# Ledger of designs, part 42: peptides against a protein of PDB entry 6FBK

Target 1, 90 residues: chain A of PDB entry 6FBK
Amino acid sequence: EDTGVRVELAEEDHGRKSTIALRLWVEDPKKLKGKPKDNGAIEFTFDLEKETPDEVAQEMIESGFFHESDVKIVAKSIRDRVALIQWRRE

## One batch from the design tools (peptide; made by RFdiffusion4, then SolubleMPNN)

Design b2_p19_4_s3 (from b2_p19_4, 8 letters changed)
Fold by OpenDDE base, seed 3:
Structure b2_p19_4_s3 (fold): chain B 90 residues (1-90), chain A 19 residues (1-19)
Amino acid sequence: as target 1 above (90 residues)
Amino acid sequence: EEEEARRERLRRKFRVLPL
């Protein structure tokens, strides 16, 4: 379902690297419990072999991008995109 | 010290793009 948080590839994925560049931003702030910072987008690398969506989401909260109550919705947004990318690699 | 190193790592990991 729509989390209100959008995650997209920041670069073309050729399926060669274990890391991918992602871009994350809020499309619908009403879907979040907290008040996220007014950022255009957050760009970051994600290691498909070593990182998890939950851990990265927690790091974003620690960095102050989202309220702690929104960690699961942020994690889901990342997870759904990562899963889609991995499915397309097969 | 460990917490400071972690905060620095996170500052480098997430790049904020302008609106």
Scores: peptide ipSAE 0.724, ipTM 0.925, DockQ to the pose 0.818
Fold by OpenDDE base, seed 1:
Order: C-alpha cells, then sequence, then structure tokens
Structure b2_p19_4_s3 (fold): chain B 90 residues (1-90), chain A 19 residues (1-19)
C-alpha cells in the first residue's frame, strides 16, 4: 500500500556491508494523521543486522519528524524498502 | 543527561536535507 512516505537508497547498494544509507521524505502528507516537519528528506544509516523499522520510526518521532500517531506508517515505509533491498541482495 | 545524550545521538543519526 502507498503510505505517502518514500524511502530510497541514498547510495548504490553492492550488498557488501550490513549497513545501508537511506533517504526518507513525505510524498503525500494527506496520508499522515499528524503534521510532519517541512523537510526535503531525512538521510540516515540503517543497520540491517541490528536495527528494526519500528525502532527507527520511534527514533524519528522522538526527533520530532513525525507525530506519534504516524509511527506505524513510517515504520511500514522503512520496512517495505528494507525488505526490497534485502530481497535484491539474495 | 541520558535524555540529552540520546537526543544528541539522534541529531547525528538523522541528517535533514534542504527542500
Amino acid sequence: as target 1 above (90 residues)
Amino acid sequence: EEEEARRERLRRKFRVLPL
């Protein structure tokens, strides 16, 4: 499903390291319950072995990027992208 | 202090790009 939140690789992934650089931004704010910050994109490293989409989403809420009511939609957007990246690595 | 340390970690983790 379209979460309205886009997550893409911030760098080319050669499948060599356990970490990936991601870029996340709001494409359709109408799909969010809260009002996100007016940012172009948020770049961050995601550790495929140690981190989870839910934990990272929670950290984004704590950082004030999203409202707590949108944690699940943000987590889903990250999860879906991470899963796709992992599938391509196999 | 622990909250401040966490806040600092998160500031370093997430890089906000301009519009």
Scores: peptide ipSAE 0.724, ipTM 0.925, DockQ to the pose 0.863
Fold by OpenDDE base, seed 4:
Structure b2_p19_4_s3 (fold): chain B 90 residues (1-90), chain A 19 residues (1-19)
Amino acid sequence: as target 1 above (90 residues)
Amino acid sequence: EEEEARRERLRRKFRVLPL
């Protein structure tokens, strides 16, 4: 499902570290219930062993990047990208 | 005070890129 939120690697992944750098931005705001701030992109480190997409999405909402009603769609966008990265590492 | 420390941590975690 197209969440309207895009997530990509901000660095090349060689599968050596438990952490990865991600870049997230809104591609289609119509898919969101709230009105996100007009940011170019949000870059952050994601710990594949310690963090979860839901927890990081919640932190983004707390930081004011998205409305609370969009926490699940944001989490899904992160989850889908992280899953692809993990599958490519195997 | 703990809430402020958390907000500071989150400000460092998420880097907003220019448009």
Scores: peptide ipSAE 0.724, ipTM 0.925, DockQ to the pose 0.833
Fold by OpenDDE base, seed 5:
Structure b2_p19_4_s3 (fold): chain B 90 residues (1-90), chain A 19 residues (1-19)
Amino acid sequence: as target 1 above (90 residues)
Amino acid sequence: EEEEARRERLRRKFRVLPL
């Protein structure tokens, strides 16, 4: 499912670190229930060993980037990208 | 105070890029 939220690596992943740099932005706002704040993109580090997509999504909502009703689709967007990165590391 | 510290941590974690 297309979440309307795009997540990409903000740096090249050499598979050496447990942390990765991600960039997240809204590509299709119609997919979201709320109206997200008008930002270009959000860059952040994600710890593959300590963090979960759901926790990070919740932190984004708490920070005011997204409406609480969209926490799950934001989490899914992060999860899907992280999964792809993990698969490529094998 | 713990809530304020958390908010500060989150402000540092998420860097907003311009449009």
Scores: peptide ipSAE 0.723, ipTM 0.924, DockQ to the pose 0.847

Design b2_p19_4_s4 (from b2_p19_4, 7 letters changed)
Fold by OpenDDE base, seed 5:
Structure b2_p19_4_s4 (fold): chain B 90 residues (1-90), chain A 19 residues (1-19)
Amino acid sequence: as target 1 above (90 residues)
Amino acid sequence: SEEEERKKRLKEKFKVTPL
């Protein structure tokens, strides 16, 4: 499902590190319940072994990037991308 | 405080760039 939130690799993934560099931004704000700030794209490192999409999404909420009501949709967008990346690593 | 330290860590974790 289209979450309206795009998540892409910010750097090439050679499948060698337990961390990946991601870039996240809102593509369709109508898919979100809240009104996210016009901050641009969010770049961050995601540790495949230590972090979860839900935890990172919550951190983004705490940072003020998204409304609390959208934590799950943000988490899903991260989860879907991470799953795809892990699939391609296999 | 722990809250302040957490906020600082989060600020450093997420980098905002222009679209």
Scores: peptide ipSAE 0.697, ipTM 0.911, DockQ to the pose 0.900
Fold by OpenDDE base, seed 4:
Structure b2_p19_4_s4 (fold): chain B 90 residues (1-90), chain A 19 residues (1-19)
Amino acid sequence: as target 1 above (90 residues)
Amino acid sequence: SEEEERKKRLKEKFKVTPL
């Protein structure tokens, strides 16, 4: 269940916009198959209506942040956080 | 090219900051 990748809101969510600002970083690199190129936090906007965790994770892979073998674990970390945020809005 | 534009878009989409 623990992906080793943490995702948090980069700014407070008031539940008004269809987009949210997120920050993602590796908390436990041992959980990943590959080794991330850097140890920084990735900040990005996620469109709740147009984007999916899998698509965004794939974009991160294409950007070189993670190895392709870790796409699912990254997607899961995003999905889990997004779900929590949406549940809080409802 | 299409590939170059995509890479540019992704580079602008994701911002890396120190922990």
Scores: peptide ipSAE 0.698, ipTM 0.912, DockQ to the pose 0.932
Fold by OpenDDE base, seed 3:
Structure b2_p19_4_s4 (fold): chain B 90 residues (1-90), chain A 19 residues (1-19)
Amino acid sequence: as target 1 above (90 residues)
Amino acid sequence: SEEEERKKRLKEKFKVTPL
């Protein structure tokens, strides 16, 4: 499902580390209930073994990037990309 | 404080760059 939030690898993944570099940005703001604070891309490291999409999404809300009502849609966008990356590693 | 440290950690964790 199109969440309106785009998540991509910020750097090539060789499947060697348990962490990946991600870049997240709003592609379609109409899909969100709130208005994002920034229009740039958020870059961050995601630990495949220690972190979860929901936790990272919550941290983004706490940081003020998104409205609390959009936490689940943000988490889903991260989850879907992470799953795809993990499947490609197999 | 714990809250202050968390906020600092989050600020360092997420980097905003132009599209």
Scores: peptide ipSAE 0.696, ipTM 0.911, DockQ to the pose 0.885
Fold by OpenDDE base, seed 1:
Structure b2_p19_4_s4 (fold): chain B 90 residues (1-90), chain A 19 residues (1-19)
Amino acid sequence: as target 1 above (90 residues)
Amino acid sequence: SEEEERKKRLKEKFKVTPL
């Protein structure tokens, strides 16, 4: 499913750390119910052992990046990218 | 306050860069 939200590695992943650097941005705002406050990319560290996509998505909403009605679509975009990264590490 | 501390933490966690 195309969420309209893109998530990519912000730096090369060598598979050594339990954390990864991610960059997230809106590619298609029409897919979101709310209007994103920012036009930039959000860079952040994601802890593969401690954090979940749902928790990080909620934090982004609290930060004012997205409307709460879009938490699931944002979480899904993070989840899908994280899954791909973890699969490549195996 | 706890809310302000949380907001501060989140501001440090998420960095916005231009596309």
Scores: peptide ipSAE 0.697, ipTM 0.911, DockQ to the pose 0.949

Design b2_p19_5_s1 (from b2_p19_5, 6 letters changed)
Fold by OpenDDE base, seed 4:
Structure b2_p19_5_s1 (fold): chain B 90 residues (1-90), chain A 19 residues (1-19)
Amino acid sequence: as target 1 above (90 residues)
Amino acid sequence: MPEKVINADPLFEELRKKR
């Protein structure tokens, strides 16, 4: 599924710590709440042991980065990237 | 490919720490 939301590592992952730095951006600027940004990205940390993609996505909605209707799309994009990172660590 | 621009708004980490 192409969500139109992209998530990548904002740092090199050496597989040693539970926290990772991520960067999130959207292909469609209309997905951003407020004034559209052409290629704006949001950087954040994610704890692989303590946090869930759904909860982090919900916090982003509450912070005003996205519309409420896009919470599941944002969560899926984070989840997909986190799953790949965890797979590469094993 | 266009270079990614970091959001000029307050970072998400700083915002959620204030909750």
Scores: peptide ipSAE 0.151, ipTM 0.639, DockQ to the pose 0.298
Fold by OpenDDE base, seed 1:
Structure b2_p19_5_s1 (fold): chain B 90 residues (1-90), chain A 19 residues (1-19)
Amino acid sequence: as target 1 above (90 residues)
Amino acid sequence: MPEKVINADPLFEELRKKR
């Protein structure tokens, strides 16, 4: 499923720490709130043990990066990337 | 193909640290 939201690793994952650096961007700039940035992305840390994609997505909405209607799409994109990272670590 | 990310925005991380 193509959500239009992309999430990638912002650093190499050696599988040793519980936190990872992620980078998130959207294909449609209209989905971003605030000032448009050319090829802009949101870089953030994610704690694999303590945080959830839903909570992080909600924080992004509360911070004004996305519309409330897009919270589930953002959460899914984070979840899918995190799941892939976890799978690769095993 | 997705466009390459050029600029990373640290604003969200900064906001999270200040909460």
Scores: peptide ipSAE 0.149, ipTM 0.643, DockQ to the pose 0.249
Fold by OpenDDE base, seed 3:
Structure b2_p19_5_s1 (fold): chain B 90 residues (1-90), chain A 19 residues (1-19)
Amino acid sequence: as target 1 above (90 residues)
Amino acid sequence: MPEKVINADPLFEELRKKR
């Protein structure tokens, strides 16, 4: 599913750490709340053992990066990338 | 093809570390 939200690794994953650096950006700048930086992306760490995509997405909403209606789209995009990373670690 | 990110926003990480 194309959510319009892109999540990529911000570092090379060697499968050694429980935390990974991720980068998130949106195709449609109108989905960003506030004043987005031109061609900006949100870089953040994600703990594969402790955090969930839904919690991180909700935190981004609360921080004012996205509209409340987009929380599930953001969460899904993070989840899909995290799952892919975990599959590659197998 | 994803465009190369030139402007990373560290605000989210900074905010969450303060929690």
Scores: peptide ipSAE 0.163, ipTM 0.647, DockQ to the pose 0.282
Fold by OpenDDE base, seed 2:
Structure b2_p19_5_s1 (fold): chain B 90 residues (1-90), chain A 19 residues (1-19)
Amino acid sequence: as target 1 above (90 residues)
Amino acid sequence: MPEKVINADPLFEELRKKR
């Protein structure tokens, strides 16, 4: 599924630590809540052991980055990237 | 493929640190 939300590693993953730096951005600025920021992308840490994509997505919505209707799209995009990272670590 | 975003907004991480 192409959600229009992109998530990538913001650092090299050596597979050692449980926390990873991620970068999230949207292809369509209209999916951002309010006026698009100059860079649009969001960098954040994600704890592979403690955090869930759904919780992080909810925090982003509560912080005003996205519309509530897009919470599941954001969560799925994070989930898909996290899954790929975890699979590559195996 | 779309080009990588080079710079990113640190606001979200800053907000998370205040939790």
Scores: peptide ipSAE 0.140, ipTM 0.642, DockQ to the pose 0.239

Design b2_p19_5_s2 (from b2_p19_5, 5 letters changed)
Fold by OpenDDE base, seed 1:
Structure b2_p19_5_s2 (fold): chain B 90 residues (1-90), chain A 19 residues (1-19)
Amino acid sequence: as target 1 above (90 residues)
Amino acid sequence: MPEKVINMDPIFEELRAKR
């Protein structure tokens, strides 16, 4: 399912540390209910053991980057990428 | 990917500290 939000690694992942650098941006704004604050990419560290996509998405909303009605699609985008990264790690 | 990049790490730290 294409959320219209893209999440990619901001660094090379060697599968050694529990934290990873991610970059998130909107590819298709029409898939969002609200209007994003900025058209740039958001870079952030994600702790694979301590953080959850929902919490991070909520923090992005609180920061004003996305409308609160889009918290779930933002969270899903992060979740899908994180899962993919973990699958690659074996 | 867009050229403009915003690092949220310091923003997240501030938000989490306020809670």
Scores: peptide ipSAE 0.584, ipTM 0.891, DockQ to the pose 0.935
Fold by OpenDDE base, seed 3:
Structure b2_p19_5_s2 (fold): chain B 90 residues (1-90), chain A 19 residues (1-19)
Amino acid sequence: as target 1 above (90 residues)
Amino acid sequence: MPEKVINMDPIFEELRAKR
């Protein structure tokens, strides 16, 4: 499902590290329940072994970038991209 | 992609340090 939130690699993935750089931004704000604070792209490191999409999404909300009602849609966007990256590594 | 990029690693580090 199209969440309206885009997540992409911010670097080339050679499959050598457990951490990856990601960029997240809103592509379709109509799919969010709240209004995002900023319209920029959020860059962050994601540890494939230690972090979860839900916890990272919650941290973004605690930082004020998204409304609390959108935690699941943000988490799903991260999860979907991470899954694709993991599948590509196989 | 938007032109503006915000690096949240230092923000996340601060949040995690408070736990």
Scores: peptide ipSAE 0.636, ipTM 0.909, DockQ to the pose 0.939
Fold by OpenDDE base, seed 2:
Structure b2_p19_5_s2 (fold): chain B 90 residues (1-90), chain A 19 residues (1-19)
Amino acid sequence: as target 1 above (90 residues)
Amino acid sequence: MPEKVINMDPIFEELRAKR
Protein backbone atom coordinates (compact mmCIF):
# COMPACT_ATOMS: atom_id res chain seq x y z
CA GLU B 1 0.00 0.00 0.00
CA ASP B 2 1.22 3.47 -0.91
CA THR B 3 1.12 5.46 2.32
CA GLY B 4 2.19 8.70 0.69
CA VAL B 5 5.06 8.77 3.17
CA ARG B 6 8.45 7.70 1.94
CA VAL B 7 11.17 6.21 4.11
CA GLU B 8 14.68 5.58 2.81
CA LEU B 9 18.10 4.77 4.18
CA ALA B 10 20.16 7.85 4.92
CA GLU B 11 23.32 5.74 4.91
CA GLU B 12 24.67 2.55 3.43
CA ASP B 13 23.57 -0.51 5.35
CA HIS B 14 26.35 -3.03 5.83
CA GLY B 15 24.21 -5.19 8.09
CA ARG B 16 26.60 -4.90 11.01
CA LYS B 17 24.96 -2.60 13.54
CA SER B 18 21.50 -2.65 15.04
CA THR B 19 20.99 1.05 14.36
CA ILE B 20 20.27 2.57 10.96
CA ALA B 21 19.85 6.12 9.74
CA LEU B 22 16.55 6.77 7.98
CA ARG B 23 14.98 9.69 6.17
CA LEU B 24 11.23 10.15 6.16
CA TRP B 25 9.24 12.64 4.12
CA VAL B 26 5.79 13.19 2.69
CA GLU B 27 5.66 12.24 -0.96
CA ASP B 28 1.90 12.59 -1.42
CA PRO B 29 0.17 14.81 1.16
CA LYS B 30 -3.23 13.76 -0.21
CA LYS B 31 -2.72 10.37 1.44
CA LEU B 32 -2.63 11.99 4.88
CA LYS B 33 -5.64 13.07 6.90
CA GLY B 34 -3.85 16.03 8.41
CA LYS B 35 -1.34 18.53 7.16
CA PRO B 36 2.26 17.81 8.11
CA LYS B 37 4.10 20.51 10.05
CA ASP B 38 7.08 20.62 7.73
CA ASN B 39 7.69 19.71 4.12
CA GLY B 40 11.26 18.67 4.75
CA ALA B 41 12.77 15.25 5.23
CA ILE B 42 13.14 13.95 8.76
CA GLU B 43 16.40 12.12 9.42
CA PHE B 44 16.57 9.87 12.46
CA THR B 45 18.34 6.86 13.91
CA PHE B 46 16.29 3.72 14.29
CA ASP B 47 17.36 0.91 16.60
CA LEU B 48 16.26 -2.34 14.99
CA GLU B 49 16.42 -4.18 18.30
CA LYS B 50 14.94 -1.67 20.74
CA GLU B 51 12.58 0.63 18.87
CA THR B 52 9.27 0.04 17.14
CA PRO B 53 7.70 1.92 14.23
CA ASP B 54 4.67 2.77 16.35
CA GLU B 55 6.76 4.31 19.12
CA VAL B 56 8.82 6.38 16.71
CA ALA B 57 5.72 7.52 14.84
CA GLN B 58 4.11 8.52 18.11
CA GLU B 59 7.17 10.56 19.02
CA MET B 60 6.95 12.34 15.68
CA ILE B 61 3.33 13.20 16.43
CA GLU B 62 4.28 14.45 19.88
CA SER B 63 6.87 16.65 18.22
CA GLY B 64 4.13 18.09 16.04
CA PHE B 65 5.39 16.87 12.69
CA PHE B 66 2.21 14.97 11.89
CA HIS B 67 -1.40 14.99 12.95
CA GLU B 68 -2.37 12.33 15.48
CA SER B 69 -4.78 10.84 12.96
CA ASP B 70 -1.83 9.91 10.77
CA VAL B 71 0.20 8.04 13.38
CA LYS B 72 -0.64 4.65 11.90
CA ILE B 73 0.20 5.62 8.34
CA VAL B 74 3.55 7.02 9.48
CA ALA B 75 4.24 3.92 11.54
CA LYS B 76 3.37 1.69 8.59
CA SER B 77 5.77 3.59 6.36
CA ILE B 78 8.59 3.04 8.82
CA ARG B 79 7.62 -0.59 9.39
CA ASP B 80 7.55 -1.41 5.70
CA ARG B 81 10.99 0.06 5.10
CA VAL B 82 12.46 -1.57 8.19
CA ALA B 83 11.08 -4.93 7.09
CA LEU B 84 12.71 -4.56 3.68
CA ILE B 85 16.02 -3.67 5.29
CA GLN B 86 15.85 -6.66 7.61
CA TRP B 87 14.95 -8.99 4.75
CA ARG B 88 17.92 -7.76 2.74
CA ARG B 89 20.19 -8.47 5.68
CA GLU B 90 19.37 -12.20 5.43
CA MET A 1 13.51 14.09 -1.96
CA PRO A 2 13.05 17.47 -0.29
CA GLU A 3 16.08 19.70 0.06
CA LYS A 4 15.43 20.52 3.69
CA VAL A 5 16.52 17.86 6.17
CA ILE A 6 15.64 17.94 9.85
CA ASN A 7 17.62 15.82 12.28
CA MET A 8 15.11 14.27 14.66
CA ASP A 9 17.64 12.61 16.96
CA PRO A 10 18.09 15.62 19.27
CA ILE A 11 14.33 15.99 19.50
CA PHE A 12 13.86 12.30 20.25
CA GLU A 13 16.55 12.48 22.89
CA GLU A 14 14.82 15.38 24.59
CA LEU A 15 11.43 13.68 24.52
CA ARG A 16 12.77 10.39 25.82
CA ALA A 17 14.70 12.10 28.58
CA LYS A 18 11.47 13.56 29.93
CA ARG A 19 9.81 10.17 30.26
Scores: peptide ipSAE 0.663, ipTM 0.921, DockQ to the pose 0.921
Fold by OpenDDE base, seed 4:
Structure b2_p19_5_s2 (fold): chain B 90 residues (1-90), chain A 19 residues (1-19)
Amino acid sequence: as target 1 above (90 residues)
Amino acid sequence: MPEKVINMDPIFEELRAKR
């Protein structure tokens, strides 16, 4: 499913670190229930061993970047990218 | 990708520290 939210690596992944740098931005705002508070890209570190997409998405909502009703769609976009990265590492 | 980039790491660490 196309979430309208895009997540990409902000660095090359050599498969050595447990942390990765990601960038997240809205590609299709019509897919969101609320309006994003910023149209920029959000860069953040994601710990593949300790963090979850849902918790990181919640923190983005708490920071005011997305409406609370869009937490699950944001989490899904992160989850899908993280899964692809994990599969490529194996 | 948008030209504007916001680094959330310090913001997330601040939020986590307050929990």
Scores: peptide ipSAE 0.637, ipTM 0.911, DockQ to the pose 0.931

Design b2_p19_5_s3 (from b2_p19_5, 8 letters changed)
Fold by OpenDDE base, seed 3:
Structure b2_p19_5_s3 (fold): chain B 90 residues (1-90), chain A 19 residues (1-19)
Amino acid sequence: as target 1 above (90 residues)
Amino acid sequence: MPSKIYNADPLFEELRKKK
């Protein structure tokens, strides 16, 4: 599913750490709340053992990065990338 | 196609570190 939200690794993953650096950007700048920077992306750490995509997405909403209606889209995009990373670690 | 990232926003990570 193309959510319009892109999540990529911000570092090379060697499968050694439980935390990974991710980069999130939006295809449609109108999906961002407020005044986004030109060609900006959100970089953040994700703990594969402790955090969930839904909680992180909700935190981003509360921080004012996205509209409340997009929380599930953001969560799904993070989840899909995390799942892919974990798949590659097997 | 992914585009080049020019201005990464560290705000979210900074906010998370405060928790």
Scores: peptide ipSAE 0.160, ipTM 0.662, DockQ to the pose 0.260
Fold by OpenDDE base, seed 2:
Formats: C-alpha cells, sequence, structure tokens
Structure b2_p19_5_s3 (fold): chain B 90 residues (1-90), chain A 19 residues (1-19)
C-alpha cells in the first residue's frame, strides 16, 4: 500500500540499540494539518522495544501535524518501516 | 519516485521529550 507517508532511517542502523532515529515526510503537503515548516520532514526517536506505531502516530496527531483521519495511515507507515528494520536485523 | 527530504523539523521530538 502506498500511503503517501514515507518513513526512513535518519541514521545508520547497526542493529545494536533498541532506539532508532526515523524521518517521516508526506508526498502531498496537503496531508499536513498545519502549514509545513519549510516543507520539512519530522525526525524522531523510536524505541523498538517500548513504543508502538499507533501511539507515536497519535502523538503526532495530538501535536497537530496531521488530521485525525490520517492517524492510521501514519501509524501504518511507521509500522511498515519498523517491521522492515526489524526483519533486516534478523 | 518521491525525492527524499533532508531538511528535518525537530519540533515533534522536542515536544514529546517534554512530556
Amino acid sequence: as target 1 above (90 residues)
Amino acid sequence: MPSKIYNADPLFEELRKKK
């Protein structure tokens, strides 16, 4: 599924630590709730052991980055990337 | 394919660390 929300590693993953730096951006700026800041991506730390994509997505919505209707799209995009990262670590 | 964005907004990380 192409959600229009992209998530990538913001750092090189050596597979050792449980936290990873991620970068999230949208293809269509209209998907952002507020005015985009320099059309920039969102960088954030994700704890592979403690955090869930749904919780992080909810935090982003509460912070005003996305519309509530897009919470599942954001969560799925994070989930898919996290899954790929975890699979590569195996 | 969409182009990568390298300009990052640290606002979210800053906000969530304050919780």
Scores: peptide ipSAE 0.157, ipTM 0.662, DockQ to the pose 0.265
Fold by OpenDDE base, seed 4:
Structure b2_p19_5_s3 (fold): chain B 90 residues (1-90), chain A 19 residues (1-19)
Amino acid sequence: as target 1 above (90 residues)
Amino acid sequence: MPSKIYNADPLFEELRKKK
């Protein structure tokens, strides 16, 4: 599934710590709440042991970065990237 | 393909740390 939301590592992952720096951006500027940025991204930390993609996505919605109808696609994009990172660590 | 990101927004991380 192509969500139109992209998530990547904002740092090199050495597989040693539970927290990772992520960067999130959208292909469709209409997905951003408010005024779109040309090539802006949201950077944030994610604790692989304590946090969930759904909760982090919900926090982004509550902070006003996305429309509430897009919470699930944001969560999915985070989840997909986190899953890949965890797979590479094993 | 997605282009490089030039303008990262740290606002979200700053906001969530206050909660």
Scores: peptide ipSAE 0.179, ipTM 0.667, DockQ to the pose 0.288
Fold by OpenDDE base, seed 5:
Structure b2_p19_5_s3 (fold): chain B 90 residues (1-90), chain A 19 residues (1-19)
Amino acid sequence: as target 1 above (90 residues)
Amino acid sequence: MPSKIYNADPLFEELRKKK
């Protein structure tokens, strides 16, 4: 599924840490709230043991980066990338 | 590669650390 939200590793994953650096950007800048630059992205850490994609996405909406209507799409995109990373670790 | 977005508020990582 193409959600229009891209999530990638912002660092090389060696499978050692429970925390990973991620970078998130959207293909459609209209999905970003506020004044994002062209080619804007959100860089953040994700704790594989303590955090969930839904909670992180909710934090992003509360911080004003997304509209509430897109929170589940953002969460899904994060979840899909995190799941892929975890799959490759095992 | 995309760069960090600009907004009037602190960056997301700074905001979430505050909580």
Scores: peptide ipSAE 0.151, ipTM 0.664, DockQ to the pose 0.323

Design b2_p19_5_s4 (from b2_p19_5, 8 letters changed)
Fold by OpenDDE base, seed 1:
Structure b2_p19_5_s4 (fold): chain B 90 residues (1-90), chain A 19 residues (1-19)
Amino acid sequence: as target 1 above (90 residues)
Amino acid sequence: MPEKVFNMDPVFEELRKKK
């Protein structure tokens, strides 16, 4: 599924740490609110053991990065990338 | 050609630490 949101590793994953760096950007700049620069992407840490995509997405909304109506799209994009990373580690 | 700017957001990270 193409959500219009891209999430990638912001660092090389050696499979050793539970915390990873991720980078998130959107295809439609109108979906971004404040803070990120034009054509910008958000880089953030994610704890594979303790955090969930839903909670992180909600935190991004609260921080003003996205509109509330897009929280599930953002969460899904994070989830899909995280799942892929977890899959590779097994 | 537009280049993406990758922004580490300390405000976001601090907010997450509070929770």
Scores: peptide ipSAE 0.108, ipTM 0.656, DockQ to the pose 0.413
Fold by OpenDDE base, seed 2:
Parts: sequence; structure tokens; C-alpha cells
Structure b2_p19_5_s4 (fold): chain B 90 residues (1-90), chain A 19 residues (1-19)
Amino acid sequence: as target 1 above (90 residues)
Amino acid sequence: MPEKVFNMDPVFEELRKKK
């Protein structure tokens, strides 16, 4: 599924630690609500053992990065990338 | 189109870690 939200590793993953650095950006700059710089990407940490994509997405919405209507799209994009990272670790 | 600017947001990180 093409959500228009891209999530990638912001660091090399050696598969050793549960906390990873991620980079998230949207293809449509209109989806950014104002906090990030224009055409910018958000870099953030994600704890693979303790955090969930839904909760992190909610925090991003509450912080003003995205519109509330896009929370599930953001969460799904994080989830898909996290799942892929975990799959490659095994 | 302008090059993407990657934003490390320390305020966001600080707020979410305190939850």
C-alpha cells in the first residue's frame, strides 16, 4: 500500500539494540501541518520493544506535525517499516 | 524542487520520552 508517507532507517541497523533511529517524510507537503521545515523529514527514535506505531503517530499528531485525519496513515507507514526491519533482523 | 531537509526534533523527543 502506498500511503504517501515514507519511513526509513536514519542509521545503520546492526540488529543489536531495540532503539533505532527512523526518518519519516511525506510526499505531499500539504500533509505537513507546519512543524517540519518545508519538504522536510522528521528524524526520531523508536523503541522496538516498548513503543507502538499507533502511539508514536498519535504523539506526532498531538505535536502538530500532521493532521488528525492522517494518524492512521502515519502509523501504518511506521508499522510497515518496523515490521520489515524486524524481519530482516531474523 | 528543493532538497529535503531532515529535521531532528529534540522538543518532540523530549516530550514523548517523558510520557
Scores: peptide ipSAE 0.106, ipTM 0.656, DockQ to the pose 0.425
Fold by OpenDDE base, seed 3:
Structure b2_p19_5_s4 (fold): chain B 90 residues (1-90), chain A 19 residues (1-19)
Amino acid sequence: as target 1 above (90 residues)
Amino acid sequence: MPEKVFNMDPVFEELRKKK
């Protein structure tokens, strides 16, 4: 599914850590609420054991990065990337 | 397709580390 939100690894994953660095950007800058930061890309850590995409997305909305209506899209994009990373670790 | 930029958001990271 094309959500218009892209999430990728911001570092090489050696499968050693539970925490990974992710990079997120949107194709449509209108989906961002705040000031553009580094062409709209956001880099953040994600704990594969403790955090969930829904909660992280919600925190991003609360921080003013996205509109409330886009929470599920952001969460799905994070979830899909995390699932791929976990799949590759198997 | 952004440029390769490492943009850790310190405010966001601080908020989530408190939890």
Scores: peptide ipSAE 0.102, ipTM 0.664, DockQ to the pose 0.431
Fold by OpenDDE base, seed 5:
Formats: C-alpha cells, structure tokens, sequence
Structure b2_p19_5_s4 (fold): chain B 90 residues (1-90), chain A 19 residues (1-19)
C-alpha cells in the first residue's frame, strides 16, 4: 500500500538493541504540519518492546507534526517498517 | 529538487519519554 509516508532505519540495525532510530518523511509536504519543513523528515527513536506505532503516531499528532486525519496512515507506515525490521532480525 | 532535512525533535522525544 502506498501511504505516502515513508519510514526507514536511520541507523544500522545489528539486532542488538530494543531501541532503534527511525526516519519518517512524507511524499506530499502538505501533509506535514507545523514544525516540519517542506522537505523535512522526522528522526525518532522507537522501542520495539515498549512502544506501539499507534501510540507514537498519536504523539506525533499531539506534537503538531501531522493532521489528525493522517494518524492511521502514519501509524501504518511505522508499523510496516517495524514489522519488516523485526522479521529481518529473526 | 531540494534536499531532505532530517531532524530529531527534542520536544517530541521528551514528551514521549514521560509516557
């Protein structure tokens, strides 16, 4: 699915830590709100054991990065990348 | 095309650490 939101590893993953660095950017800059620049990408840590994509996405909305209507798209994009990372670790 | 700017948001990180 093309969500228009891209999430990738911001660091090399050796499968040693439960916390990873991620990078998130959108193809349509109009979906970015407030703090992010037109071509800005958000770098953030994600705890594979303690955090969920839905909660992190909601926090991003609360912080003013995205519109409320895009929370599920953001969450899905994070989820898909996290799932892929976890799969590769196995 | 303009280059992507990657930023860590300290306010966001601190906010989520409280939860």
Amino acid sequence: as target 1 above (90 residues)
Amino acid sequence: MPEKVFNMDPVFEELRKKK
Scores: peptide ipSAE 0.110, ipTM 0.659, DockQ to the pose 0.431

